Peptides against a protein of PDB entry 6B4E. Designs and how they scored, part 10

Target 1, 295 residues: chain A of PDB entry 6B4E
Amino acid sequence: TNFDKISKMFWHYKDKIAQIKQDIVLPIKKADVNVRNLLSRHKRKINPKFGQLTNSNQQLFKIQNELTQLINDTKGDSLAYHWILNFIAKAVVHQAETEVRVKPESALPLGKLTLYLLVQFPELQELFMARLVKKCPFVIGFTCEIDTEKGRQNMGWKRNNENKWEDNTSYDERMGGILSLFAIITRLQLPQEFITTTSHPFPIALSWHILARICNTPLNLITNTHFVILGSWWDAAAVQFLQAYGNQASKLLILIGEELTSRMAEKKYVGAARLRILLEAWQNNNMESFPEMSP

## One batch from the design tools (peptide; made by RFdiffusion4, then SolubleMPNN)

Design b1_p9_2_s1 (from b1_p9_2 with S2N)
Fold by OpenDDE base, seed 5:
Structure b1_p9_2_s1 (fold): chain B 295 residues (1-295), chain A 9 residues (1-9)
Amino acid sequence: as target 1 above (295 residues)
Amino acid sequence: ENLNAPEMP
């Protein structure tokens, strides 16, 4: 694992966030009043859609179509189009931080919706990835120390209005929610209408990178959060990961579930204990996946 | 001791 390369990737997306603010978010505030009004109306219509997702594919398709129409309405103005995509990127990640963190299986419909939008609107891909990396750098296997304020900020820790860091549980849950979404996206097949014309924007290989990079992370940087997000990933994607890579997948699952947990045993991380349970369930031929969505 | 997980599948 080349961690210098990963670091460069991390900072690339951090810079992208700054660019988005400068080139998209701030300029729209000075845009024509009609454009601003359009975007305001669209924002109000788009935002509730993510909460309307259920375990129904029929409902998913309805929402996909509605969002597609709303986004297409902005294509006449490039700035407006990019603004609405950036809004969607932020909204999707926010949904992962809030809903998925408390109901991990909700990542499946959200992931399906997101993947559809990423393919339908390719410009969303960089906007979405930048937001993901900013909020949860684990998605690219980036880790840094959290003993400094800057380190915590880089790892996506939030401060409240009193400049107090969020509690560990809140952080772990948010990271788990975001990673669950990303994991789901990586293991989903492209919709049938795209499979022959488009490559998967975030393929299952990216899940491999997450696991491998965490395994190769210096042990002094490994925290409970790493195990929490690995557990979240496991629930979201382990079955499909095994299907994709077979014996090689098994080896990597053993590395995270057995070897990494064993090396960190002295820390008695709760997340590690859960990951061991997941490993044991797999060894007993009882690996579970999220339930498939209804028609 | 490094676990030496392969970077690529």
Scores: peptide ipSAE 0.434, ipTM 0.928, DockQ to the pose 0.650
Fold by OpenDDE base, seed 4:
Structure b1_p9_2_s1 (fold): chain B 295 residues (1-295), chain A 9 residues (1-9)
Amino acid sequence: as target 1 above (295 residues)
Amino acid sequence: ENLNAPEMP
């Protein structure tokens, strides 16, 4: 693993966030009043839709269609179009931080919706990835020290109004929620209408990168959070990952579940203990995945 | 010592 390249990728997306603010978010505030009004109305219609997802594919398809129409309404104005996509990117990640955090299986309908939108509107891909990396650098296998305020900020830690860092559990759960969403996206098949014409924008290989890069991270940088997000990934994607890569997948799962946890045993990380339980369940032919959605 | 996980599948 070339961590210099990973670092450059991380900072690329940090720069992208700054660029989005400068080139999309700020300019729209000075845009024509009709455009601003349109986007305001669309924002209000779009926001609740992510929370309207259920375990129903029928409901998913309804929401997909509604969002598609709303986004298409903006295509006549490039700035408006990119603004609404950036809004959606932020909203999806926020949903992962809130709902998926407390109900990991909700990543499945959210991931299906997101993947559909990523394919339907390719310009969403960079906007979404930038938001993911900002909020959860683990999605690209980036890790830095958190001994400094800047380091914590880079790793997606939040501070409250009193300038107090969020508690470790809150951070771990948020990272787990975001990672669950990303993991789901990587292991989902493209919608039927796209499968023959479009490549998967965030394929299962990106899950491989997450695992490998974490395995290769200097041990002094490994925290409980790493194991928490690996556990979240496992619940979300391990079954499909094994299906995709077979024996090679097995080797990597053993590396994270057995070898990495063993090397960090002295830390007594709760996340590591959970990951070992997941490994043992797999070894006992009891690996579980999220339930499939209803028709 | 690094676990030396392969970067690519």
Scores: peptide ipSAE 0.441, ipTM 0.930, DockQ to the pose 0.660
Fold by OpenDDE base, seed 3:
Structure b1_p9_2_s1 (fold): chain B 295 residues (1-295), chain A 9 residues (1-9)
Amino acid sequence: as target 1 above (295 residues)
Amino acid sequence: ENLNAPEMP
């Protein structure tokens, strides 16, 4: 694993976030009042839709169509179009931080919706990835020290209005929620209408990268959060990962579930204990996946 | 001690 390359990728997306602010977010504040009003109305219509997702494919398709129409309404103005996509990227990640955090299986409908939008609107891909990396660097296997304020910020830690860091549990759960969403996206098949014309924007190979890079991370940088997000990934994608890569997948699952947890046993991480339970369930032929959505 | 996980499958 070339960690210098990963660091460069991390900072690339940090630069992208700065660029988005400069080129999209700030310019809209100076845009024509009609454009600002349009975007305000669209924002109000779009934002609730992520919370309207259920375990129903019919409901998913309805929301997909509604969002598609709302986004298409902005295409006449490139700046407005990119602004609404950036808003969606932020909203999806926020939904992962809140809803998926407490209900991991909700990642499935959210992931399906997100994948559809990523393919339907390719310009969303870079916006979404930049937001993901900013909020949860684990999605590209990036890790740095968190002994400094800058390190914590780089790893996506938040401060409240009193400038106090969030508690460890809150951080772990948020990271788990975001990673669950990303894991789901990587293991989903493209919708039927796109499968013959488009390549998957975030394929299952990206899940491989996450696992491998975490395995190869210096042990002094491994925290409870690493195990929490690995557990979240496991629930979201382990079954499909095994289907995709077979014996090679098994080796990597053993590396994270057995070897990595064993090497860190002295830390007594709660996340590691959970990952061991998942490994043992797999060994007992009891690996579970999220239930499929209803028609 | 590196676990030596392959970067790619």
Scores: peptide ipSAE 0.440, ipTM 0.930, DockQ to the pose 0.667
Fold by OpenDDE base, seed 1:
Structure b1_p9_2_s1 (fold): chain B 295 residues (1-295), chain A 9 residues (1-9)
Amino acid sequence: as target 1 above (295 residues)
Amino acid sequence: ENLNAPEMP
């Protein structure tokens, strides 16, 4: 693992966030009032859609169509189009931070919706990835020290209005929620309408990168959060990961579940204990996955 | 000492 390259990728997306603010978010504030009103209306219509997802594919397809129409309404204005996509990117990640955090299985419908949108609107891909990396650097296997304010900020820690850092549990759960969504996206097949025409924008290989990069991270940088997000990933994608890579996948699951947890045993991380339980369940042929969606 | 996980399969 070349961590210099990972760092460069991390900072690339941090720069992208700054660019998005400069070139998309700020300019729209000075745009024509009609454009701003249009986007305001669309924002209000789009935002609740993510919370309307259920375990129903029928409901998913309905929402996909509704969002597609709303996004297409903005294509006549490039700035408006990019603004609405950036809004969607932010909204999806926010949904992961809130709903998926408390109900991990909700990542499945959200991930299906997101994957559809990523393929239908390719310009969403960079916007979404930038937002993911900003809020949860674990999605690319990036880790830095959190002993400094800048380090914590880089790792996606939030401060409240009193400049107090969020508690560890809140951070862990948010990171878990975001990573669950990303893990789901990586293990989903493209919708049938795209499978023969486009490549998967975030394929299962990206899950491999997450696991491998965490395994190779200097142990002094490994925290409870790393194990929490690995557990979240496991619930979301381990079954499909094994299907994709077979014995090679097994080796990597053993590395995270057995070897990494063992090396960090002295820390007594709760996340590590949970990951060990997941490993043991797998060893007993009791690996679980999220339930499939209904028609 | 790292776990020497391969970057890719």
Scores: peptide ipSAE 0.434, ipTM 0.930, DockQ to the pose 0.691

Design b1_p9_2_s2 (from b1_p9_2 with S2N N4E)
Fold by OpenDDE base, seed 2:
Structure b1_p9_2_s2 (fold): chain B 295 residues (1-295), chain A 9 residues (1-9)
Amino acid sequence: as target 1 above (295 residues)
Amino acid sequence: ENLEAPEMP
């Protein structure tokens, strides 16, 4: 694991966020009134769509089509197009922080929708990844110290209106929700219409990177959050991960489930205890996955 | 493509 490379990647996306603000978000405020009105209407139509997802593929396809039409309406203006994609990127991550956080299985329909949009609109990929890394650096296996305010900010900690840091449980749950979504995306097959012509934008190899990079992280930087997000990842993707990499996947699951938890045992992290339970369930041939969606 | 599992430090 090259941590210098990971750090450079992290800061690349942090810079991308700043660029998005300067090149997309701020300029649209000075755009033609017709463009601003279009985007306002589209924003209002798009925002509720993510909450309308269910465990139904039929409902998913309906929403995919509706969003596709709405996004296509903006393509005549490059700035408007990029603005609406950035809005979608933010909305998807927000949905992970709120809904997936409390109902992890909702990551499946949300992930399917997101993957479709990422392939249908390739310009969404960098916008989405930048937002993910800003909110949850764990998606690229980045970790830094959180003993400073800057360190906490880099790791996605937020403050409330009173400038007070969120509590540990809230942070853990938000990170788990976001990581669940990303894990789902990495393990999903491309939609049938794209599978022969397009490569997967965020393939299962990115799940490997998450696990491997966490395993190689200095132990003094490992927190309960690391184990929480590993547990979230496990529920979301472990079955498909094993299918993809076989024995090599097993070795890595043992590393996180057995070795990493053992090395951190003195900390008595609740997240680590849960990960041990997941490992034991797997060892007893009882590894579970999210239920498949209905037709 | 199979990846090699890393060793714990």
Scores: peptide ipSAE 0.121, ipTM 0.808, DockQ to the pose 0.144
Fold by OpenDDE base, seed 5:
Structure b1_p9_2_s2 (fold): chain B 295 residues (1-295), chain A 9 residues (1-9)
Amino acid sequence: as target 1 above (295 residues)
Amino acid sequence: ENLEAPEMP
């Protein structure tokens, strides 16, 4: 694992966030009133769509089509188009922070929707990844110390208006929600209409990188959150990961489930205990995945 | 001592 490369990737996306603000978000505030009105209307129509997802593929396809039309309506203005995609990127991540956080299985329909949009609108990919890395650096296996203010900020910790850090549980749950979404995306197959024409934008190999990079992270930087997000990943993608990489996947699952948890046993992390339970379930031939969606 | 992840296939 090349941690220098990972750090460079992390800061690349941090820079991208700043660039998005300067080149997309701020300029639109000075745009023509008709453009601003269009975007306001579209924003209001788009935002509730994510909450309308269910375990139904039929409902998913309906929402996909509706969003596609709404996004296409903005293509006549490049700035408006990029603004609406950035809005969607933020909204998807926010949905992961709120809904997936409390209902992990909701990551499946959200992930399917997101993957569709990422392929249908390629410009969304960098916007989405930048937002993911900003909010949850674990998606690229980045870790830094959190004993400094800057370190906590880099790792996606939030502060309230009184400059108080969010509680550990809130942070862990948010990270788990975001990671669940990303994990789902990495293990999903492309929709049938794209398989022959497009490569997967965030393939299962990225799940490998997450696990491997966490395993190779200095132990003094490993926290309860690492185990929480590994557990979230496990629920979301472990079955498909094993299918993809076979014996090599098994080795990596044993490393995170047995070896990493063992090395950190003295910390008595709750997340680690849960990961041990998941490992044991697997060893007993009882590994579970999210239920498939209905037609 | 860090863990060494296996090589990606």
Scores: peptide ipSAE 0.127, ipTM 0.845, DockQ to the pose 0.880
Fold by OpenDDE base, seed 1:
Structure b1_p9_2_s2 (fold): chain B 295 residues (1-295), chain A 9 residues (1-9)
Amino acid sequence: as target 1 above (295 residues)
Amino acid sequence: ENLEAPEMP
């Protein structure tokens, strides 16, 4: 694991966020009133779509089509197009922070929708990844100390209006929600219409990187959150990960589930305890995946 | 001591 490379990637996306603000978000505020009105209407129509997802593929396809039309309506103006994609990127991550957080299995329909959009609109990929890394650096296996304000900020900790840090449980669950979404995306097959013409933008290899990088992270930087997000990842992608990499996947699952938890046993992290339970379930041939969606 | 992740296939 090359931590310098990971850090460079992290800061690349932090810079991308700043660039997005400068080149997309701020300029649209001064755009033509017709463009602003269009985007306002589209924003209002798009935003609720993510919450309208269910365990139904039929509903998913409906929403995919609706979003596709709404996004296509903006393509005549490059700035508007990029703005709406950035909005979608933010909305998807927000949905992960809120709904997936409390209902992890909702990551599956959300992930399918997101993957579709990422392929249908390639410009969404960098926007989405930048937002993911900003909100949840774990998606690229980045970790830093959180004993400083800057460290906490870098790791995606939020402060309220009173400058109080969010509760540890809130942070853990929020990170888990985001990572669940990303994990799902990495293990999903491309939609049928794209499978022969497009490569997967965030393939299962990225899940490998997450696990490997966390395993190689200095132990003094490992927190309960690391175990929480590993558990979230496990629920989301472990079955498919094993299918993809076989014995090598097994070794890595054992490393996170057994070895990493053992090394951190003195901390008595609740996330580690849960991960151990997941490991044991797997050892007993009871590894579960999210249920497949209905037609 | 850091863990050694296996090589990707």
Scores: peptide ipSAE 0.131, ipTM 0.849, DockQ to the pose 0.838
Fold by OpenDDE base, seed 4:
Structure b1_p9_2_s2 (fold): chain B 295 residues (1-295), chain A 9 residues (1-9)
Amino acid sequence: as target 1 above (295 residues)
Amino acid sequence: ENLEAPEMP
């Protein structure tokens, strides 16, 4: 694992966030009133749709079509188009922080929707990844110290209006929610209409990178959050990961489930305990995945 | 000591 490269990737996306603000978000505020009105209307129509997802593929397809139409309405203006995609990127991540956080299985319909949009609108990919890395650096296997305010900020910690950091549980759950979404995306097949013409934008290999990079992270930087997000990843993608990589996947699951947890045993992390339970379930041929969506 | 991850197939 090349940590320098990971760090460079992390800061690349941090810079991308700043660039998005400067080149997309701020300029639109000065755009023509008709464009601003259009985007305001679209924003209002788009925002509720992520919460309208259910375990139904029929409902998913309906929402996909509705969003596609709304996004296509903006393609005549490049700035408007990128603005609406950036809005969607933010909204999807927000949904992961709120809904997936409390209902991990909701990552499946959200992930399917997101993957569809990522393929349908390729310009969404960098916008989405930048937002993911900002909110949850674990998606690229980045870790830094959290003993400083800047370190905590870099790792996606939030402060309230009283300048108090969020509690550990809240942070862990948010990170787990975001990571669940990303994990789902990496293990989903492309929609049938794209499978022969497009490469997967965030393939299962990115899950490999997450696990491998965490395994290679200096132990002094490993926290309960690392184990929480590994558990979230496991629920979301372990079955499909094993299907993809076979014996090599097994080795990596053993590394995170057995070796990493054992090395950190003295910390008595709750997340690590859960990960061990997941490992044991797998060893007993009782690995579970999220249920498939209904028609 | 870091854990050595296996190579991707």
Scores: peptide ipSAE 0.036, ipTM 0.731, DockQ to the pose 0.783

Design b1_p9_2_s3 (from b1_p9_2 with S2N E7A)
Fold by OpenDDE base, seed 3:
Structure b1_p9_2_s3 (fold): chain B 295 residues (1-295), chain A 9 residues (1-9)
Amino acid sequence: as target 1 above (295 residues)
Amino acid sequence: ENLNAPAMP
């Protein structure tokens, strides 16, 4: 694990967020009134779509088509197009922070929708990854100390209007929700219409990076959150990960489930206890995945 | 401290 490379990647996406603000978000405020009105209408139509997802593939396909049409309506103006994609990137991550955190299995329809959009609109990929890394650096296996304000900010901690940090449980749940979504995306197959012509934008190899990088993280930087997000990842992708990498996957699952939890046992992290339970379930041949969606 | 995660296949 090259931590310098990971750090460079982290800061690359932090810089990308600043660039998006400068090049997309701020300029649209000065755009033609017709463009601003168009985007306002589209925003209002797009935003509720993510909450309309269910465990139904039929409903998913309907929403995919509706969003595709709405996004295509903006392609005549490059700035408008990029603005709407950035809005979608933010909305998807927000849905993970709010809905997936309380209902992890909702990551599956959200992940399928997101993967479709990422392939259909390639410019969404960098916008989405930048938003993910800003909100949840764990998606690239980045960790820093959180004993400072800057460290907490870098790791995606939020402050309220009174400048008070969010509670640990809220942070853990948000990180778990975002990581669940990302894990799902990495283990999904491309839609049939794309599988022969397009490479997967965020393949299962990125799940390997998450696990390996966390395993190699200095133990003094490991927190309860690390175990929470590993548990979230496990529920979302462990079955498919084992299918993809076989014995090598098993070794990595043992490292996080057994070795990492054992080394941190004195901390009595609740997330670590849950991860140990997941390991034991696997050892008893009872590893479960999210149920498949209905037709 | 490093747990020596395996290299990706």
Scores: peptide ipSAE 0.143, ipTM 0.851, DockQ to the pose 0.926
Fold by OpenDDE base, seed 5:
Structure b1_p9_2_s3 (fold): chain B 295 residues (1-295), chain A 9 residues (1-9)
Amino acid sequence: as target 1 above (295 residues)
Amino acid sequence: ENLNAPAMP
């Protein structure tokens, strides 16, 4: 694991966020009134769609088509197009922070929708990844100290209006929700219409990177959150991860579930305890995955 | 893909 490379990638996406604000978000405020009105209408139509997802593939396909049409309506103006994609990137991550955190299995339809959009609109990929890294650096296996204000900010901690940090539970749940979404995306197959024409933008190898990088993280930087997000990842992707990498996957699951938890046992992290339970369930041939969606 | 599991530090 090259942590210098990971840090460079982290800061790359932090810079991208600043660039997006300067080159997309701010300029649109000065755009033609007709463009602004179009985007306002589209924003209002797009926002509810993520909450309309269910365990139904039929409903998913309906929403995919509706979003595709709405996005295509903006392609005549490059700035408008990029603005709407950035909006979608933010909305998807927000949905992970709010809905997935309380209902992890909702990551599956959201992930399917997101993957479709990422392939259909390639310009969404960098916008989405930048937003993910900003909100949840764990998606690239980045970790830093959180004993400083800057460190907490870098790790995606929020402050309220009184400059008070969010509580640990809220942070853990948000990180778990975002990571669940990303994990799902990495383990999904491309839609049939794209499988022969394009490569997966965020393949299962990125799940490997998350696990490996966390395993190689200095132990003094490992927190309860690391175990929480590993548990979230496990629920979302462990079955498919084992299918993809076989024995090598097993070794890595043992490393996180047994070795990492054992090394941190003195901390008595609740997330670690849960991860241990997941490991034991697997050892007893009771590994579970999210239910498949209905037709 | 045959990836190797990393060693713990």
Scores: peptide ipSAE 0.070, ipTM 0.770, DockQ to the pose 0.146
Fold by OpenDDE base, seed 2:
Structure b1_p9_2_s3 (fold): chain B 295 residues (1-295), chain A 9 residues (1-9)
Amino acid sequence: as target 1 above (295 residues)
Amino acid sequence: ENLNAPAMP
């Protein structure tokens, strides 16, 4: 694991967020009134659609088509097009922080929708990844100290209107929700219409990077959150990860489930205890995945 | 200290 490379990637996406603000978000405020009105209408139509997802593929396809049409309506203006994609990227991550956080299995329909949009609109990929890394740097296996204000900010900690840090449980759950979504995306197959013409934008290899980079993280930087997000990842992708990499996947699951939890046992992290339970379930041939969606 | 994760296949 090259931590310098990971840090460079982290700061690349942090810079991308600043660039998005300067080149997309701020300029649209000075755009033609017709463009601003179009985007306001589209925003209102798009925003509720992510919450309308269910365990139904039929409902998923309906929403995919509706979003595709709404996004295509903006392609005549490059700035408008990029603005609506950035809005979608933010909305998807927000849905992970709220709905997936409390109902992890909702990551599956949300992940399918997101993957479709990422392939259909390639410009969404960098916008989405930048938002993910800003909110949850665990998606690229980045970790830093959180004993400073800047360190906490870099790791995605939020402050309320009174400038008070969020509680540990809230942070852990938000990180778990976002990582669940990303894990699902990495383990999904491309839609049938794209599988022969397009490569997967965020393939299962990125799940390997998450696990390996956490295993190689200095132990003094490992927190309860690391175990929480590993547990979230496990629920979302462990079955498919084993299918993809076989024995090598097993070794990595043992490293996080057995070795990492054992090394940190003195901390008595609740997240580590849960991960140990997941390991034991797997050892008893009872590894579970999210239920498949209905037709 | 780290756990020396295996190389990706």
Scores: peptide ipSAE 0.142, ipTM 0.852, DockQ to the pose 0.946
Fold by OpenDDE base, seed 4:
Structure b1_p9_2_s3 (fold): chain B 295 residues (1-295), chain A 9 residues (1-9)
Amino acid sequence: as target 1 above (295 residues)
Amino acid sequence: ENLNAPAMP
């Protein structure tokens, strides 16, 4: 694991967020009133759709088609197109922070929708990844110290209106929700219409990177959050990860579930305890996965 | 110290 490379990637996406603001978000405020009105209408139509997802593939396909049409309506104006994609990227991550946080299995329909959009609209990929890394740097296996305000900010901690940091549980759950979404995306197959023409934009290999990078992270930087997001990842992707990499996957699951938890046992992290339970369930041939969606 | 995660296949 090259941590310098990971750090450079982290800051690359931080720079992308700043660039998005300067090149997309701010310029649209000065755009023609008709463009701004169009985007406002589209925003209002798009916003509720992510919350309208259910365990139904039929509903998913309906929403995919509706979003595709709405996005296509903006393609004639490059700035408008990128603005709407950036809006979608933000909305998807927000949905992970809220709904997936409290209902992890909701990551499946959200992930399917997101993957479809990422392939259908390739320009969404960098916008989405930048937003993910900003909100949850664990998605690229980045970790820094959180003893400073800047460190906490870099790791995605929020402050309330009273300038108080969010509680640990809130942070852990938000990170878990975002990571669940990303994990689901990495383990999903491409939609049938894209399999022969497009490579997966965020393949299962990125799950490998998350696990490996966390395993190689200096132990003094490992927190309860690391175990929480590993547990979230496990629920979302462990079955498919084992299918993808076989014995090598098993080694890595043992490494996070047994070795990493054991090394941190003195901390008595609740997230670590849960991860050990997941490991034990797997060892007893009782690994659970999210149920498949209905037709 | 790290756990020396295995190389990707």
Scores: peptide ipSAE 0.142, ipTM 0.850, DockQ to the pose 0.950

